# Designs tried in a protein design run: peptides against a protein of PDB entry 9GMZ. Part 310

Target 1, 343 residues: chain A of PDB entry 9GMZ
Amino acid sequence: TGFPLELLTRPATERLAYFENYTVAHPRLKEVYEILMRTIAEPAGASFIFVYGASGVGKTTLRLRVEQKLTELALPKLESDRARVPVVGIEAIAPESRYFNWKEYYTRALITLEEPLIDHKFDYGVRGISRDNFGKINVESKVVAPALRRALENALIHRHPDVFFVDEAQHFGKVASGYKLQDQLDCLKSLANMTGILHCLLGTYELLTFRNLSGQLSRRSVDIHFRRYCADSPEDVQAFKSVLLTFQQHLPLAETPNLVDHWEYFYERTLGCIGTLKDWLKRVLSDALDREATTITLKDLQKRALSVAQCQKMFKEIQEGERQLSETEADVQNLRSALGLGA

## One batch from the design tools (peptide; made by RFdiffusion4, then SolubleMPNN)

Design b2_p29_4_s1
Fold by OpenDDE base, seed 1:
Structure b2_p29_4_s1 (fold): chain B 343 residues (1-343), chain A 29 residues (1-29)
Amino acid sequence: as target 1 above (343 residues)
Amino acid sequence: SAAEEEARRRAEIAELARETSERAEKTLP
């Protein structure tokens, strides 16, 4: 079934919002969603989940869908436990400085955790944290990072989310030295241990560096690889074409554009990343709606495509990440063989 | 090996992406 035909009579803003809110349930997203939901339900003593994959593969879409589902599942319990928040999700910001800003991280986490109009005022045990007349959390500039951490620890214990999501978590790793990276990881580990809250870090293949630096986190972490679609796999090509067909049917235009016949061009400019594909189509749809166009043309696609140089850069980053994973899998097999555990 | 097959697949995709990109650059008016 395509988009609701009634959208063709609606303003451009409503037509664009429909497409923005539409999510294709593609095979890789479904697989990772099922693994992640199972792991959150039964963490088996894990303190961390790492979800890694290419930029634009759809990690933010995965997070938002899991947050929605966890909220839906918690609704019956939230009636009896008004202090509980089912899930909290933040995006890590790239530091303007060479150092990760923990003060900003703790502030944003605390604001996001307390954004729901939770009828119960919570005492954070920290001076300079207050609520305004609208219930919004205000953090005074004088509050230092250790005090904000204590406030967040207390809030996480009191609200007891099933999981704490950190999107773009590779930004924790943007430090000038491996020593500073270990310190960041130890801070996160300490926060998870002090609160008893499961942390899920979503990010690029740069998250593999976090996995490798902490032999103690490896014992308390679950790894989830969110793979892109590969053009060398007939099954992956068919899945990618099926995604194009679905997007084609859900673009709120008078004439259905033929995206599937251009699948190779879409693959070239997205590298099999469905998030990159959706963002591209969103830009093209916005331009078409602004022109009151009946359909999308190849020229419209070309105008909003990533450059070849951008695609080549992204592809090198993907190949390096996929290589590191393949080498790690080979090293595990070699270790098993050396231990007399069959391959 | 699975690693050699994956390396070959990555090389084929890289070549396909390069060739398609070069064709796209030549076909842009």
Scores: peptide ipSAE 0.015, ipTM 0.444, DockQ to the pose 0.014
Fold by OpenDDE base, seed 2:
Structure b2_p29_4_s1 (fold): chain B 343 residues (1-343), chain A 29 residues (1-29)
Amino acid sequence: as target 1 above (343 residues)
Amino acid sequence: SAAEEEARRRAEIAELARETSERAEKTLP
């Protein structure tokens, strides 16, 4: 089933919004979604879930779909427990400085936990944290990071989300000279342990550095690799073509563009990353709607494609991440062989 | 040199991108 044909009579803004809100259910997204939902339901003593994969693979889409589903599942319980928040999701910001800004992180987390729609007012016991007349949290600049941490710990305990999502979590790896990445992990581990809240860190392959540093965290973490589609896999190529076909059917244009016949060009400029593909098509759709075009042409695609230089940079980052994972798998096999357990 | 090999790979990908784009221009009206 394609887009609702009624959209063709609607304003360009509504047509674009339809496509923006549309999510293709593709095999890798479905697989990771099922694993993540299962792990959240049954963490088996895990305190962390790491979801890593290429930039633009669709991690944010995954997060938003899980947040939606957890919210839907919690709705019947939220009527009885008005203090509960089913899920919390934040994005970690790249620090302007050479170190992660914990004060900003705690502030953002508190603001997200305490959306104005929460009827149950919580006293954080911290001076300089207040609610405005609209119920929005205000944090005074004088509030120090340790006080914000205590406020966040108390808020997480009180709101008791099933999971706390941190998107772009590779930014925790941005440490000043002389600081250890381990100290950031220990801080997060302490927050998870003190609150009893499962943390899910979503990020790039830079998150693998966190995995490698903590042999002890490996026992309390679940790893989920959100893979891109690979052109060397016939199954992955078919899945990628199927995604193109689905997007083709869901572009609210009078004439259905033939995206599938150009699958190699789409693959070249997205590296098999569906988020990158969606963002590209969104830009092209916006341009087409602005021109009142009936379809999308190859020239329209070329105008909004990532440059070859951008794709090459992204591909190097992907290859390094995939290499590190392959080395880890080989190290496990070598360890098993050395232990006499066989391959 | 590693830099020359990287430059060669860059040129090959750019050429492949050009060829795929040109093939696509011939197939779309």
Scores: peptide ipSAE 0.013, ipTM 0.432, DockQ to the pose 0.015
Fold by OpenDDE base, seed 3:
Structure b2_p29_4_s1 (fold): chain B 343 residues (1-343), chain A 29 residues (1-29)
Amino acid sequence: as target 1 above (343 residues)
Amino acid sequence: SAAEEEARRRAEIAELARETSERAEKTLP
């Protein structure tokens, strides 16, 4: 099954939008999706879910699919409870300053919670937080971080999402000289405990450093490793080729490009990360549509590929993260052996 | 309006892409 052939008669914008909204259900995405959905449904006293993996592995795609599914499941209840938001997702921003900006974080979280056109005006109990005539939250510059936190706590309690997503959550690890990363974790833990809302932090392998510093969060956290496809695994190579075949069939072009025959080049420039692959193909598709091209060529791919230097940098970051996880698995095995539980 | 018609077409294409993705999910062993 490929793209609907009727798209070939549609504008370039509609053809590109089809590919942007198309998601390949690949084995790693499906596995992580099922674990995440199950964990959200039955947290078993967890306050945090950590989803970590390489940049471009597909964490944003995972988040969006979970958000869609949670929204669909909530629709029958939202008719009766107009105050409820089924899910909320924000992106943590890299601080312009050397320090994580909690005021900005709380402001963004509040704005996102209120972006749904919910007719029910909520009083945050904080002066300087208002709604415009369109229901959009306005936060006055005079509102301090503790007041914004209280407003967010009240909003989360009132809206009662099944989960609060924070994408790019490795940015919480960017602390001032002299501040403890532990204080950031304790702040997040306190927010989750005060609201009773499950938090899901998605990010790079830098989240492992953040997680490992809080022995108290480890007891109330679920870890989900979103792995890339590895070229040394025949099963992973076959899965990666199957993803290429699926994308090949879903590029809305008159002539189906042969992506699968170039699988090694695609692997070299994506490191087995499907998000990186999709973004690359999206750029190439956009260029092809702008030229009214019938297909995608290797030359078109090469023009939009990541450089070898970019891939080498990304690969070093991946190897360091995978190494840290392997060491952690070895530490668990050593602990089991030391406890007399056997290998 | 032309903008509302374009928004509707984008929504139809997004739904079609979703349905096609869900069919692919069901075919994963």
Scores: peptide ipSAE 0.018, ipTM 0.412, DockQ to the pose 0.626
Fold by OpenDDE base, seed 5:
Structure b2_p29_4_s1 (fold): chain B 343 residues (1-343), chain A 29 residues (1-29)
Amino acid sequence: as target 1 above (343 residues)
Amino acid sequence: SAAEEEARRRAEIAELARETSERAEKTLP
């Protein structure tokens, strides 16, 4: 089934919003979703989940889908426990300075945790944190990072989310010294331990450097690799073509474009990353809607494609991440073989 | 207000997009 045909009579903004909010189910997304949902339900003493994969693989889409599902599953319990928040998700911001801004991180986490119109006013016990008349948290500039941390710890304990999501978590790793990165890991570990809240860090393969620096986190972490589709796998190529087929059916245009026939070009410019594909098609759709076009052409696609140089850079970053993981898998197999466990 | 009506329409379209996505998830083997 394609997009609702009534969208063809709607404004361009509504047609674009439909496509933006549309999520293509695809095998890798489904697999990672199922693993993540199971791990959140049964963390088995884990304090951290690491979800890593290529930029534009769809990690934010995964997060949002899990947040939606956890919210839906919690609704019956939220009627009896009005203080509870089922899930909290934030995006880590790239520091403008060489140092991660913990004050901003704690502020954003507090704001996000308290954005739901929860009937129960919580006193954070911190002077300079208040709610406005609209229930939004206001944090005065004078509030220091240690006070914001205590407020967040108290809020997380009181709201008791099933998981705390941090998207773009590779930004924790952008600290100029390995020691400062360890201190950041220890801060996150302490926050998870003090609150009893499971943390899920989603990021690029740069997150592996962050994960590997804490030998203590490895014992209390679950790793989830969100893989791209590979052109050397016939199954992955078929899945990628199926995604293109689904997208062409859900572009709210009068004439269905033939994206599938151009699958190699789409693969060349997305590296098998479905988020990159969606973002590309979104830009092309926006241009088509602005022109009141009936369909999308190859020229429209070419105009909004990533450059070959951008794709080559992204591909090198992917290959390095995939190599590091493959070496780790080989080390596990070598260890198993050395232990007399069959490979 | 016109802004509230626009926000409502956006929410309806977002819900429709969610429902169509969920249907697609059920049809994938």
Scores: peptide ipSAE 0.028, ipTM 0.468, DockQ to the pose 0.663

Design b2_p29_4_s2
Fold by OpenDDE base, seed 5:
Structure b2_p29_4_s2 (fold): chain B 343 residues (1-343), chain A 29 residues (1-29)
Amino acid sequence: as target 1 above (343 residues)
Amino acid sequence: SAAAEAARRQEEIAALAAKTSEEAEKTLP
């Protein structure tokens, strides 16, 4: 199984777009997808889901696949309930300032929740929020963050999504003091409680610091660890090689490149993160298409690889996150032993 | 318009990539 051969006669833009939209199924993605879908269907009184893992592990790909699936499952019901939105997903932006911009967050959430294709206009009850002639939400500069929050609360209640996704949620944690981080947690908790909407925060291991600050969220949160592939596990190495084999079959080039023989080099420069691997291959494919090349060479890979210094930095961040999780697992075992439940 | 035709072609390519992705998901043991 490979890419459709007709792509070889298509423009470079269409060939690149095919690879960009192609998702490799792999064991860790499948596992996390199944856990996340079950948790959304049966939240068991949870108000939050935390999905954490390395940068470039594939969290955005996971989100988009879940959003697609929830939309597909909702289609038959959306014919009768035109007010409903099955899922809403936003990316949290890294603030240019040391402070998270709640006004921008609420504005982006409202724009995403109120797409032009929704026939049923909702009145937000807030002056300065309007729809243009194309149904696009316009928020006037005079609208303050508390008014945007009320508009979002009302919109979430009216649209009743099964889940609210926030990607890159570690950006909530990038505040100058732990006190401001608690205020942000309390804001999110209040939004989830007021709307009754399940929130899923996807982020790096920096999200663990955010999770650990709220002992009250722990009772109403589900944790999902999206692990990378580890080179010390034979099963993980085999899964990583299988991903390389699949990618080489889905690169829309005249000659299939041999990526699998270079698996150690791919592992060295991705740390077992499939999103990092895909982004690397996208850059290399773009360069190959621009040159009208028949295949990808090791030299083409080397030109677009992350530097050793970048990989060393990323690896330290991963090791710190994995260490914090391992300590938490040990604490659970120690608690079980102390309770007489056995290890 | 050339832009509307380009958009339609992009949707067709996205649908092909989605289909091939779903076929791969079914074949993973």
Scores: peptide ipSAE 0.171, ipTM 0.794, DockQ to the pose 0.650
Fold by OpenDDE base, seed 4:
Structure b2_p29_4_s2 (fold): chain B 343 residues (1-343), chain A 29 residues (1-29)
Amino acid sequence: as target 1 above (343 residues)
Amino acid sequence: SAAAEAARRQEEIAALAAKTSEEAEKTLP
C-alpha cells in the first residue's frame, strides 16, 4: 500500500509532512523496538538502558515510536490518574562549554514533563518555578541547579513515567575528561535511584565509553545495540532494498521513483543507516515539491547526497564502534571459557 | 484563523502518516 493518493491534490507542505511523519518498519527497528519495550515493561531491577548505534541509524525514530506506544498503553490509566505522564523524552544538547549545563538539562526535563495539558497543578517545592494557564513551565533565572534537581526529582516521582529518554546522550561524553564523564553518570544514576524512574540513554557508539567507565552501571543497565544494515550480509542487503521499495511507495509524487535500482548508491551514501536515508529522501522530496516535479531523478538524489568525505568519516566512526563491541563480545566469551562455563 | 486551520491540517496529515506506518508494521513478518 502506497501513500494516500489524495495527497497529490494537497499543498507541498502537507505532502512533505506526510513523508516526515511516515515511519518505515524495518527488521532492525522492529528488533530493537521489541527489546526496548520488553525491557521497559520488565526492567528486572535495571535503572538504565543504553541504546547505541551509528549516527542516523534511526534512534530518534525508535524513541518516538516507543513514546507513542507507551502513551497509547497508558491512556486508560491517564483518564483516572491525571497526574501521571507515561513517558518523558529529551534530547541532550552538545555543551558549548567544557562543562555540562545541568541547569539547562534539569530545566528542559521539567519543561518536557509538564508540556502535556495536565490539569493537576503540581507544587515543585521550589520558588521560581511556575506553570501558566496553558500548562507551560516557567523557570526563573534565579533558580539554581540544586533546586532544579529537587524539582525534577519531585516531578519524576509525582508524574511517575515508565521511562525517561535522553536522546543524543553521547553529548554527556564531550566534557573533556573521563573523570567528569563519570561524575555525570553518577549524577544520572543518583537521579534514577532517587526517583525510581528507569532512564534510557540513546546515542552513538561513544556511549560505549560510558558503559566501560562504570562497572557499577553495568550491573543495573541493559544494553541494546541498534545495528545498521551491512552490505556483506545478503539478509541485510535484502532488508535495505525492502526499505527503499517502501520509501518509493510512500513518496507523495505523481510518478513513483525507482529507488531500488540505485540501492548500491543509496547504501554507499547512508552506510546502511535508515535515518540517514530518510533524511536524504526528505531533502530530495522537498526540492522536487518546490519545483512541482512529478518524480525524483538520480540527479536530484546526487544534489542532496552526503559527500564521500562525510561518508568516509561516518564509516570510520561506525567501524570503531563495531570493533569495540566485537572486542567486548570476545572478552565475554573468553571470560566464560576461563570460568569453565563453556561457549 | 488560517494558521489554526493549517495546524489542524498538519495534525491530520501526521495522524494519517502514523496510521499508514502502523499498518506497514503489522505487515512485517
Scores: peptide ipSAE 0.114, ipTM 0.762, DockQ to the pose 0.600
Fold by OpenDDE base, seed 1:
Structure b2_p29_4_s2 (fold): chain B 343 residues (1-343), chain A 29 residues (1-29)
Amino acid sequence: as target 1 above (343 residues)
Amino acid sequence: SAAAEAARRQEEIAALAAKTSEEAEKTLP
């Protein structure tokens, strides 16, 4: 199995789009997908799901696959309930200021929630929110954040999504003091409680700071660790090589490049993160297509690789996150031992 | 074998690439 051979006769744009849209169903992605889908179906009174892992591990790919699947499963019910949205997903924006822009967050959430339902008019109960002549949501500059929050609460209650996704959710934490981070968490908690909508926050290991700040969120949260592949595990190395083989077969080039023989170099420059690997190969494929090249060489890979300094910085951030999780597991084991519960 | 299927696919790809190059050379005025 590999790319359709007819793509070699197609424009570079179609060849690149094929590879961009191609998703490898690797073991860690499948495991986290199954856990997340089960948790959304049976939240057991949880109000939050935290999905954390390394930058470039594939969290956005996971979100998009879950959004697609929830939409497919909802299609038969959407015929009878035209007001319902099965899922809503947004990406949190890094604030330009030291303060998280709640006005922008609520505006983007409202736009994303209403975009699939252009024909279904909803009264937000807020002056200065309207639809334009094209059915797009327009928010007047004078509308304040508390009014946008009420509009979003009403929209979420009316649309009843199975889950609300927030990608890059570590950006909520960029507020310069721990107190301001608590205020952000209390705001999200209040939104989830008032709407009854399950929230899923996806992000880097910086999301672990949220777990420690609210002992009340921990009682109503499910944690999902999206692990990278580790070079010290023979099973993880074999899975990583299998991903390289799959990408090698799905690069729409006249000559199949030998990626698998360079697996150590790919591991060195991706740290076992499949999203980082895909983005690297996409850049290299784009350069090869622009040159009308028949294959990808090691020199082409080296031109678009992350620098050693970038990899060292990313690896330090990963090690700190993995250490914090390992300490938490040890603390649970110590607590069990102290309670006289066997290890 | 997976290797023999990969080799056949590479030959089919090379044959398709050769055809597209010949068609591109014929369509350039």
Scores: peptide ipSAE 0.000, ipTM 0.326, DockQ to the pose 0.025
Fold by OpenDDE base, seed 2:
Structure b2_p29_4_s2 (fold): chain B 343 residues (1-343), chain A 29 residues (1-29)
Amino acid sequence: as target 1 above (343 residues)
Amino acid sequence: SAAAEAARRQEEIAALAAKTSEEAEKTLP
C-alpha cells in the first residue's frame, strides 16, 4: 500500500505534510508501543516509566502515537466527564542555568493541561493564575514555584490523565551535582505520589544516569529500552530494509525511488535510528518537491545526509548508553551467581 | 475563509496519513 495517488495533483505543501504525518510502523516501535500501552493500563503500583534510547530512535513518534491512542480510548468517558484529560505531554527544556527551572516546567505543564477547549474552568486555588477571555492560562511572573506546584497537583488530580509524559527528560539530569539530581527525582516522585498520576519520562541514554541515582525509584519504575536497529543482527537489518521499503512507497513522488538498494548508506548515516531516517527523507523530499522532481536520487540523499563526523559523535553517545545497559545486565548476572542462582 | 480552508485541508491530510499509517500497522508481519 503506497501513498494516495491523488497527492500527485496536490500542492508541494500538502505532499510534504502527508509524509510528515505518515508514521511507519516498525518492529521496535510496535514492541515499545505495546509495552508502554500495557504498562499505562496496568501500572501495578509503578509511579514512573522510563523510556530511553538513542536520539532520533523515534521516542517523540512513540509518545504521539500513545497520546492519540489514549485519547481515542478515553473519548467515551470524556463525553461524560468533561473535566478529564486523557493524557498530558510536555517537553522538558534544557536549563540555561545549573538549576532546572521548575517554575517554567510547572507553568508549561499547567498550560498543556488546560487547553482552551476544556469547557470546565478549574480554580487552581492560586492567586496570579487566571484564564484570559479565550480560556488560555496566564501565569503572573509573581507566582512562585511552590504555588505553581500546588496548582499543578490540583490540576492533575482534577483532570486525571492516564499518564503524564515528559519528553527530553534527560534535561532533569543536567544539574550541577548528584545531590541536586536526587532532589529533582524526589520532587518528581513526590508529584507523582501526591497526584496518583503515572509519569512517563522519555529521553536519551543520559536518562540512565538520572534513573540509576534513585535506587528507591527502581522498585516503582518500569524501564523500557527503545533500541535502534543493529547491523550485526540479520533480523534488525531486515526490519530496517522493510522500513526503507515502506518509506519509498509513501514518498508522494511520481516515480518511486529505490531506497532499499542503498540500505547500507542509509544505515551508515542514521545508525539504525528511524526518526533520523524520517527527518533525512523529509529534507530530501522537500528539496525534490521544490525542484518539481519526479523522484529522489542518491545525489539528493547525499546533499542532506548527516556528516560522517556527526554520525561518529552520535555513535559514541549510543555506544556509551548501550555499554551502561550491558553493565547493568552483567551486575544482575553477578548478583544471581553470588546468590547461587544460575546465571 | 482561506485560513479555514487551509485548516480543513491540513486536517484531511492528517486524517489520510493516520489512515494509511493504521493500514500499514495491519500489514506489517
Scores: peptide ipSAE 0.058, ipTM 0.682, DockQ to the pose 0.711

